# Peptides against a protein of PDB entry 4XPM: the designs that were tried, part 165

Target 1, 160 residues: chain A of PDB entry 4XPM
Amino acid sequence: VMLHSKNVKGFLENTLKPYDLHSVDFKTSSLQSSMIITATNGGILSYATSNNDVPKNSINEINSVNNLKMMSLLIKDKWSEDENDTEEQHSNSCYPVEIDSFKTKIYTYEMEDLHTCVAQIPNSDLLLLFIAEGSFPYGLLVIKIERAMRELTDLFGYKL
Target 2, 67 residues: chain B of PDB entry 4XPM
Amino acid sequence: DIKGTIAFDTHGNVIESTGVGSQRIEDIGDLSKVTLDAEGFAQVQGDSLLVHLYKRNDITLAVYTSA

## One batch from the design tools (peptide; made by RFdiffusion4, then SolubleMPNN)

Design b2_p25_5_s4 (from b2_p25_5, 14 letters changed)
Fold by OpenDDE base, seed 4:
Parts: structure tokens; C-alpha cells; sequence
Structure b2_p25_5_s4 (fold): chain B 160 residues (1-160), chain C 67 residues (1-67), chain A 25 residues (1-25)
């Protein structure tokens, strides 16, 4: 089934769910946000957030969305810098991965007290971005975003 | 007898931590350098606790016990 | 025994990975 625009948001909403690892009695919070943004400008094409208790069209909601836009732009800028920096690509914050013969990289970035993870959807002009609380461990966040990208094959090769 | 756990990846980043493991994240630096046997196991004395290591599929699990 | 301990560790590791994969989106 082809992933349509309305299905993308639903997919992102599903990525918000936390881990509950009973084998070791470890559980996480839900992701704060999950987004698909443009690699060129950091513009948000689709997004999902966990705390939707803010009244719709309220000033608080607008501020929340604006904050999300700002974070996406900042992370895109950092990603762009790292993509042009060989040294950064060899740091512990960069994970080279291969999905269905496509190569991409996963980056982890600390944004204030938040843990973020971003990756270019293979051969596309799009980035997948996860934002989590500081308690969400980076290693698990990387696993999560890598597995999520494997479900976005319809977006592989997407060009603006 | 498990007092806690840490799971970490090849970059030294935490996948999960529980119990005393949550307070010993700094151990990952040393644990990542431990030579494992042919089966992927090792034991390391860490302060007052014994750390049992098992690595498979690029994920190391550290289990802390009293002995 | 040592063998039993190793088996327990391996099993725990396997269960951990299984849970992570089962909770994919």
C-alpha cells in the first residue's frame, strides 16, 4: 500500500509510542515529537506530537508549533554542517547505516535538555527527526529511527 | 541476584539502564574495552559489584551482581 | 554454575532484542 500524505502523519503518530522492555524492567517516555522535514530548509512536511492537550488555535498551540519549527531548522543546519565535515561523520554521534542497499547516516544531537535523532531518508531530500526527553537513551533512539526508516520505502528517492 | 543492567551499542551509547546500572553509566568506557572470550562473555570486577558481560549483534549487555 | 549463568545472560540478551523488535512502529 502506497504511503499517502494523510498516512504519513498517522505513521509519525505511531512512532511516538514508548518502549516497555519487561525483560530488564526498563521503559521510556513517549517521543515528544516525530517529523519529516526538508533537508534544504528544514521545513516541516508532516509532524506528530505527544502532548495535544493544548486548545486548538490557541496562542499556546501556535507557540508550540513555532518552537517545533525552530528546532527543525536548527537541527537541519547542524545536519548540513556535519554532512560536510568528515571528522563529525566519524564521531560517536554518527551512525552509518544501510537500508535495502541504500546508504544513509543517523545523527544524534542534544538540544538543550532534549535528545534528538535525525536521518536522511535514503536518496531523498527529506529528513526523519525524532525529539525525545533527556531520559530517552541515545542508543535506543538510534535503533528506533533506523527501524522507522525501513517502513518509509515509499519516500526513498523523493525529490523536492 | 541482579542489581542492575546496562545495554550499550558499539558507539558507547546507552540502549537501556536499570538499577545500579543507571548510576554507573560511566562504566561503559571501561566495559567497552574489555576483551570478550570466543563466546562473547566476560566478567569484570567493578568496585563492590561484579559485572557480567555478553555481546551479540553489536549490543553489549552488562549485568551487575553482588558476586 | 558458570554454564547456567552464561545461558541466563544469553537468554536475557535475546529477550531484550526480541522486545525491541516487537515494539517497532
Amino acid sequence: as target 1 above (160 residues)
Amino acid sequence: as target 2 above (67 residues)
Amino acid sequence: SEAALREELAKLHEELLKEIEEQLI
Scores: peptide ipSAE 0.741, ipTM 0.952, DockQ to the pose 0.891
Fold by OpenDDE base, seed 1:
Structure b2_p25_5_s4 (fold): chain B 160 residues (1-160), chain C 67 residues (1-67), chain A 25 residues (1-25)
Amino acid sequence: as target 1 above (160 residues)
Amino acid sequence: as target 2 above (67 residues)
Amino acid sequence: SEAALREELAKLHEELLKEIEEQLI
């Protein structure tokens, strides 16, 4: 059973929500973007963004989408490089994780002033990508994407 | 009287920070090297603040107090 | 006391983790 495209979009939209940790009085912003992209070429299969106030088909929307495409491609390229670099896989920017006996890695990448993290959906040709403001701490971002990955079991093993 | 907190993972990356902790992210480098007791606790005197450490489930919580 | 402080610290840690997990996507 695979997630319908509409379900994936809705899921990604749900990932945008911020954390509000009352125990320590810590709050994050919403994620700027949440995306599922191809590991092969960084193509966007589905995405959600918090900047939905832009009118559709406007120049601003086009530029926004183009920006997402650019970021996804850049991050995919960095991910591809790191997947072939043993040293990078042992850096503090790489988190090996195991989900339901599947092994994958979470990488954190600084994109200008944005905090991003990306992870290959286990045994798939897909990457999950979170883009957040610089105020969103990396450790929490990693937790967020790891937990999100656990909810995407329908995409485990997905091949293009 | 808690003056602030920092929570960080085993990679030294911040999970959360509040109060004076938000201004002392650089402390993580030293705090991560502190030897914890069998129960996962430690205390470190830093500047004018006392840092109380507790690690469980690969997450270290640092609580800053005046004493 | 030391015991009370440890208990408070452990409790805060537990609450933090609980909140993070409760706010899962």
Scores: peptide ipSAE 0.742, ipTM 0.952, DockQ to the pose 0.914
Fold by OpenDDE base, seed 3:
Structure b2_p25_5_s4 (fold): chain B 160 residues (1-160), chain C 67 residues (1-67), chain A 25 residues (1-25)
Amino acid sequence: as target 1 above (160 residues)
Amino acid sequence: as target 2 above (67 residues)
Amino acid sequence: SEAALREELAKLHEELLKEIEEQLI
């Protein structure tokens, strides 16, 4: 059983929302982008972005999409390398987690000025990818993506 | 009188920071090594401020006060 | 009061966790 494409897109759009922690008077920016990509080729299956100011079909939009494709590929490659590197898996940038008896890992990557985190959807060929501004704390970003994955049980076990 | 806060996870990564805590992220290295009591509390003098620690559910909250 | 301070810390921690969980996607 899989989520429909429209449902996935809407879900990713919802993940863009910022945190506003009134208890400690702390708030974040919105995520820059939220994506589901293939673990094999880094191909984008679905994405959402907070940048809605770019005219459709413009050169700027094309560049933006191309940038997302590039980021997706780069992060997929880094993820693939780390999955085969025991040292990286034991670094502070790797979070082993268990969701409903399924094991996966969350990785944090600094990409230029951006904070990113990526995680394999349990037992699937898919990766969930969050891209945020550098002001978004990694610890909170990890919590966000972990909680997001818990809402994607329909994608658990998805194979290409 | 809270002057700031830092919340961080077991990997030493920031969850949130406010006030003077935002300027003392480097304290996490030492704070993460502090021995907590049976209830998850500790107090540490950090520079001119007192740091109050409370850890539960793998999240440590550090609260900075003047006293 | 130390007891009052501890209670405040615990409450703040609890509120923080609740807010994080309430703002799930």
Scores: peptide ipSAE 0.741, ipTM 0.952, DockQ to the pose 0.883
Fold by OpenDDE base, seed 5:
Structure b2_p25_5_s4 (fold): chain B 160 residues (1-160), chain C 67 residues (1-67), chain A 25 residues (1-25)
Amino acid sequence: as target 1 above (160 residues)
Amino acid sequence: as target 2 above (67 residues)
Amino acid sequence: SEAALREELAKLHEELLKEIEEQLI
């Protein structure tokens, strides 16, 4: 299935759903945000957020979008630094993974009280970014983004 | 009777935690060093609780019980 | 028994992984 811009938005919305693990009686919150951003400048190409209570074109909506823009830039900068730091790539915050013979890395970052996870879509100029509450454990967040990225094969190799 | 659980990955990051396990995240450091048997099992005495370990597919599950 | 306990633990691990995979996007 080919992913268009409209399909990407819907996909990101679907990634927001929480986990409910009945086997161990563990439940997470929904992701706060899910985004695809450029690896070059951290520009947001598409995003979804769980906060749908804010009226459109309101001051609160503008502020929320601005916060996402700021966070995307910060995470992109940190990611760029780590991609040039072999020590950081061998920390417990970096997960080398291989998807269909494509290699990439998943990074976890603490941003204020939020848990974030970012990964370069294989061989592309794009990053997938999840933002969750601090109660969302990093190990599960990594699993979530890895599994999600496997569904974005149409974006593999995408260059700006 | 299960008092709690912790599941963690090979990086020591939590996948899930419940019950007393949620209050014992710091145990992961020691639990990750425990030698497992050929089937992936181990038992460790921790304070007043017994910790049952099982690792498969790079995920370790720790189950806390009173005995 | 020890065997029963191990079986229970392994089953719980399996169920956990199954639930995670079933709740994928």
Scores: peptide ipSAE 0.741, ipTM 0.952, DockQ to the pose 0.893

Design b2_p25_6_s1 (from b2_p25_6, 11 letters changed)
Fold by OpenDDE base, seed 3:
Structure b2_p25_6_s1 (fold): chain B 160 residues (1-160), chain C 67 residues (1-67), chain A 25 residues (1-25)
Amino acid sequence: as target 1 above (160 residues)
Amino acid sequence: as target 2 above (67 residues)
Amino acid sequence: SELSEELDKFIKEGLEAIRERLEKQ
């Protein structure tokens, strides 16, 4: 079943949820943003943010969306550079993973004080991008995005 | 008594941290080099705290105790 | 979430395993 725009949006919204452990006193913040963007030009196809109280068509919403556009473009550029750099692909910030026999990579990027991770949806022109506060551990962020990608099989092989 | 914990992956990145563990993230570099026994355990004495290591499925749990 | 439950399970098992190991020493 193909993921429709509304379904993708809802999926991304669900990824924003924090993790709260009970075995130890550990709880994360919500993700700031979760996005599906194009690998070609960093265009945002779908996104979710933790700040849902911003009225639509307001100047605040426009500013927030513009910020996301800038972030997505910057991360896409870094990702593109790393995908053409063998050394960067073997750095500690790159996690090669296999999902349903499809290979992809998860990259972690420090963006100012934010923790981000990005991964190409297998065999597609799309990237999944998580943006979190600096308090969100990278190891957990990587696991989170891997699990999310496993739920996006309908987008595997998607070409623009 | 547990003073804190760190869970980290094979890349040395944190999965979770609590208590004094949250202030000892830099320990991961050394802890990742510790040789574990056949059951995946080790103990490392550090300053006033003892670190207990448990590794399973590429995740290492470090538990900090006073003794 | 599923991930939270899995991590809780791992940590719980690890803590118990460490406690058990200490008791046997």
Scores: peptide ipSAE 0.652, ipTM 0.940, DockQ to the pose 0.926
Fold by OpenDDE base, seed 4:
Structure b2_p25_6_s1 (fold): chain B 160 residues (1-160), chain C 67 residues (1-67), chain A 25 residues (1-25)
Amino acid sequence: as target 1 above (160 residues)
Amino acid sequence: as target 2 above (67 residues)
Amino acid sequence: SELSEELDKFIKEGLEAIRERLEKQ
């Protein structure tokens, strides 16, 4: 099945869901946002947010979207810097991973009081970006984004 | 009687935490350095609590119990 | 979710393994 724009949006919405364990008393919050952005300029191609209470075309919605744009740009810039910095790639904030013989990296970044995670979709000009509250553990966030990327094979190799 | 848990990855980042484990995230630094036996187990005395370690597939589970 | 199930499985496995080790001591 081909991944179309509507399918991408729905996919990102599903990534927002929290994790609830039963073996131990552990439950996360929902992700604040999930986005696919360009690696070149940090432009948002698709996004989903957990805050759906804001009316469309309202000033509050505009502000929310603008905030996402700001964060995506900042994270893209940091990602770009790290991709050109060998030392940063060997920090505990960088996870080299391999998916279907494609190599990529997962980065964790603290953005104010938020926990973020970003990864280049293999061999593409696209980044997958998760934004969560500070209570969301980084280790779990990394696992989450890795699993999500495994479901985005249609975007592997996508070039702008 | 389990007092709490911490699961963490090879980078020392938390995957999950519960109970007293949520208040002892700083223990990961030391716990990650503990030498495990051939079966992936270890025990570490931490203050008034005993920490039981189990590692498999690059994930370490720390279980806190009464000493 | 699939990930939740996998993590639960791991934790259950670990808890049981630790319990068994304690019983043998």
Scores: peptide ipSAE 0.652, ipTM 0.940, DockQ to the pose 0.935
Fold by OpenDDE base, seed 2:
Structure b2_p25_6_s1 (fold): chain B 160 residues (1-160), chain C 67 residues (1-67), chain A 25 residues (1-25)
Amino acid sequence: as target 1 above (160 residues)
Amino acid sequence: as target 2 above (67 residues)
Amino acid sequence: SELSEELDKFIKEGLEAIRERLEKQ
């Protein structure tokens, strides 16, 4: 079963939600962006952003999208490099995970003042990418993206 | 009384932090090296604070209290 | 969310466990 574009968009929008704990006084901001991009060239297939105050088709929206395109390309390039670097795969910035018998890796990347994490959807040509503020803890970000990937089983094995 | 907390994973990355814990993220380096007992507990004396460690399922919770 | 609930549960568990440990000392 393939996810329709609308369904994917809605899914990504849901991933933007912040966490608010009650056992301790801890809460996060919403993710700035959540994207599914191609592992081949970093093209954005679907995305969601928390900053929805920008009018559609405005210059500001175009600039925002262009920024996302730039970030996605940069992260894809870094991811591709790391996938060919055994040393990087053994760093604290790489999390090997297994989902339903499928293996993948989650990488964390600092981009200026932003915290990002990216993971290949198992056996696919697709990457899931989260972009958050610098205040968003990496450990939580990793857990978040892992849980999100577990909901994307329809995309496992997807090839372009 | 709890002065703060840090929860972190096996990679030393923060999951959550509160109170004084938010200002002591650098402690994770040392805390991650602490040998826990069979029940997953340890105590580490800091400067003016005592750090209580609890680890289960690859997540470590550090609780800062008065010494 | 489910994750937040799980984390809350873990933290609560840890806090209680630590409290109990202190009481036994």
Scores: peptide ipSAE 0.653, ipTM 0.941, DockQ to the pose 0.928
Fold by OpenDDE base, seed 5:
Structure b2_p25_6_s1 (fold): chain B 160 residues (1-160), chain C 67 residues (1-67), chain A 25 residues (1-25)
Amino acid sequence: as target 1 above (160 residues)
Amino acid sequence: as target 2 above (67 residues)
Amino acid sequence: SELSEELDKFIKEGLEAIRERLEKQ
């Protein structure tokens, strides 16, 4: 059974939640955005954003969506380049991981003042993308996206 | 007394930071090169603070204390 | 979350281990 669009949207919304530790005084902000995009064109298939204070169909919402589209395209392009660059794959910004016998990579990218990470859903034409504030630690962001991908097994091998 | 903490991964990226640790992210470069004992521990003198290291499962915890 | 709990557990274990190490020195 494939994941329905509604289920994916809800999943992405849940990934926005901040991390709050109790062993030490550490708490993150919510993710700004969480998206599933196409590896081919960077098109947004599903997304969630923490900025829901903007009225629907307002000019501000349109600008926000356009910004997400631009970021997704830029990140897809960077990801595509890195997937064809051996040196980039051996940098500290690349995390090779294995999930259920499927190999994939997590990349971290600085986008202006934002911290982002992206990973190809194993053997698929889809990318999972997290966008956070600059205060969100990359190491935690990587762990977060890895855990999220492990919950998207229904999308493994998905081809457009 | 604990003055702060930093947890970081094998790539030198921060997982969490608190207290003075949040202001000493640049220490990770040196801390990552410290040789740990068989139990995964080390101590490093840093300025006026002592840094205690504990590593397990590819995560390193650095704890800053005054002594 | 599960991840938060795991990280809390790790940090707690680390802090405790460090304290024990200090006491044994």
Scores: peptide ipSAE 0.652, ipTM 0.940, DockQ to the pose 0.927

Design b2_p25_6_s2 (from b2_p25_6, 14 letters changed)
Fold by OpenDDE base, seed 1:
Structure b2_p25_6_s2 (fold): chain B 160 residues (1-160), chain C 67 residues (1-67), chain A 25 residues (1-25)
Amino acid sequence: as target 1 above (160 residues)
Amino acid sequence: as target 2 above (67 residues)
Amino acid sequence: SKLSEELDKFIQEGLDAIAERAAAA
């Protein structure tokens, strides 16, 4: 079954959930934001945010959306640069992964005090983007986004 | 007794940390270079703490103990 | 949730294995 707009939104909202381990006393905050954006222009196709305290249609909501647009564009640009940079692709900030025989890469980026990671949905013109607080470990963030991508098989091969 | 833990990936990035491990993230650089035995274990003597290493599926768990 | 469960499983496995080795030493 193909993912529709509402399904994608709900999926992204679920990715916001924090981790609370029981084997050890470790827990994370929720992701600040989760987005699917275009690899071409960084345009947001769908997004979810943990900041639900903003009234809809308010100036604060508009500002928050604009902030997401800004961040998505910045990250898209950095991603685009790295995709054309062999050295960056071999840094510890790049994780080559294979999902169902499809190859892609996960990049981690520090954005001010935020921890972010982005990955191209395999064989598509889409990027999955997670934004978290600085306390969210990068290693866990990478695993999280990898697992999320494995659930987005319907978007594999999506071309604009 | 366990004083803390660090779990990290092959890139040296933290997956989780607790206790004294949270204050010793810089140890990952050295811990990642430790040679593990055939079963994925090792022990490294630190300052006042002993670090126990366990690696499986490209994830390394470091457990800090007093002895 | 599934990831957290897997991570917990790994960590617990490691903790148990380390404890077992320490006891055997």
Scores: peptide ipSAE 0.700, ipTM 0.948, DockQ to the pose 0.903
Fold by OpenDDE base, seed 2:
Structure b2_p25_6_s2 (fold): chain B 160 residues (1-160), chain C 67 residues (1-67), chain A 25 residues (1-25)
Amino acid sequence: as target 1 above (160 residues)
Amino acid sequence: as target 2 above (67 residues)
Amino acid sequence: SKLSEELDKFIQEGLDAIAERAAAA
């Protein structure tokens, strides 16, 4: 099955959804943003954002998009550094995982007051990136991105 | 009578927290070191609250009760 | 979502098990 741009966009939009548990009184906010970016340059291939209140073609929208571009680049750079840093790979901010016999790592990064999580789509030149509010717990964010990656098997091995 | 909960992973990061658990995230450091029994349970008395631990599949649930 | 369901299941399982042990003690 081929993943088209629209399909990826829709997938990312679905990842924005919050969690609301009923066993205990716990709920999260929606993710602020969900993106697939290139591991090489941090270029955004697809993204979704929960901020739908910004008028189209407004300065605020432009700033929002520019901010996402900046964030993606910064996180890509941090990820690249950590991938070459043994110490960082053994920190509590790094989760080695295996998905369908493919190994990858999930990293959590505090970006100002935001909680972010990034992971290389297995054997690919792509990164999946979640940006959430500071209230979104990292443990849950990690599980969330892991589960999301398991649904992106079509992108496994994708090379630019 | 549950006063709160914390669920956390093997890295000590929170998965969920409620009630008094949300105010005691710092407890995870100590709770993660508690030896569990063969069934994955333990109890830890901390100040005025009793903490019940349940671990399965690398996730630990801490339940705070008054007794 | 599936994750929320699984997490709820785990938490509920733990809550029930803890309650059972507390009652037996």
Scores: peptide ipSAE 0.698, ipTM 0.947, DockQ to the pose 0.911
Fold by OpenDDE base, seed 5:
Structure b2_p25_6_s2 (fold): chain B 160 residues (1-160), chain C 67 residues (1-67), chain A 25 residues (1-25)
Amino acid sequence: as target 1 above (160 residues)
Amino acid sequence: as target 2 above (67 residues)
Amino acid sequence: SKLSEELDKFIQEGLDAIAERAAAA
C-alpha cells in the first residue's frame, strides 16, 4: 500500500505536534512547517503548516505558500551542495544514519532565525523537511525527523 | 538542588535545556571532552555550579547544581 | 508521543542515577 497524498498530508500534520516533557520543565512550540519536496527541483509534493490563522484565498495565504516554495528551493540547493561536499558531510550539521539497512543523511540548516532540518528519504527522489522556530533545539529536531522517516517506509526507493 | 539541565547528542547539538542550562549552551564544547567513568558518569566544577554528567546511548545529560 | 516518552525515561533515569551517585559519594 503506497502512501496516498491525503495520507501523507495527514502524516505531515501530525509531525507538527510539539514536545512536552514532564521529567524536566521543557516544552517546544509546534513546527512551523513540515514538507515533502523533490530532491531534483525542490518542488513541494505535500506540506503542512501550523499557521492556520490565514483566510483562504487571501494575499497572506499566497505569500505564505510562496514563502514555503522559496524556502524549499533554498534548502534543496544547500542540500545538493552539501551532498557534493565532503567537508560539509563531516560537520556537526550532518548526521549519517541508517534506517532498515538504508543509508541517508540528516542536515540542519539555519534559515534566518528559523531552525530547519532536511533528510533524503532513503533511496528516493524525495526530501523530508522540517521548519521550526529558533528555540527548537537542533538535536531534538534531528531525532524527530529520523523517527518520522522510519514511518515513511512506503516512500523508500520512490523515484519521480 | 537542580538549577538546570542540558541534554545533547554526540554532535554537540542540544536536545533539551532548562534553567541555567539554557544560558550555558556554550559549556557543551568543554563537557563533550570530559572523560567519563566506566558507568558513564563525571563531575565538573564550574564557576559557581557543579555539573553532573550522565551519558547513555550517545546522549549526554548535564545537570547543574549548587553543590 | 513515543519520542517524548523515551526522552522522559532517559532524563529521569539520569536524574535518578546522578542523585543516587551523589548520595553515595
Scores: peptide ipSAE 0.699, ipTM 0.947, DockQ to the pose 0.922
Fold by OpenDDE base, seed 4:
Structure b2_p25_6_s2 (fold): chain B 160 residues (1-160), chain C 67 residues (1-67), chain A 25 residues (1-25)
Amino acid sequence: as target 1 above (160 residues)
Amino acid sequence: as target 2 above (67 residues)
Amino acid sequence: SKLSEELDKFIQEGLDAIAERAAAA
């Protein structure tokens, strides 16, 4: 099944959902944002946020979108730098993974009080980006984004 | 008897934490260096709590108990 | 979610295994 833009946004919205375990008393918050951005310029191709109650075309929406644009650009820049830095690729903030014989890397970045992780969709010009509150543990965030990427096979190899 | 838990990955990053475990994230540094037995278990006495370790599939679960 | 179920399964497995060892000791 082909992933259309509408389907992609719906997928990203689903990634926002928190985790609630019953084996132990552990529950996360929802992700603040989930985005697919370009690896080249950090442009947002699709996004979802936990706060969907902002009126369209309002000042609040503009500010929210601008904030996402800023964060996506900053994270893309840091990702780009790390992709060209051997030492950073061997740090504990970098997780090399293989999905369906495609190799990619997951990076965790602390952005002020936020916990973020980003990963290149295998063999593509696209990045998947999760932004969470500081209470969201990085280890879980990494697992979450890995599992999400496994569901985006239609985007594997996508070139701009 | 469980006072808390920490689950963490091979990079030392937290997957989940509960109870006293949430206040002892700094323990991961030492816990990650503990030698496990053939079945993936170990026990570490720390301060007033006993830490039980279980590792499987590159995930370590630390369980804090009073004894 | 599927991941939540897997994590719960792992944690419960660990809890049970640790409890079993403690009882056997």
Scores: peptide ipSAE 0.698, ipTM 0.947, DockQ to the pose 0.926

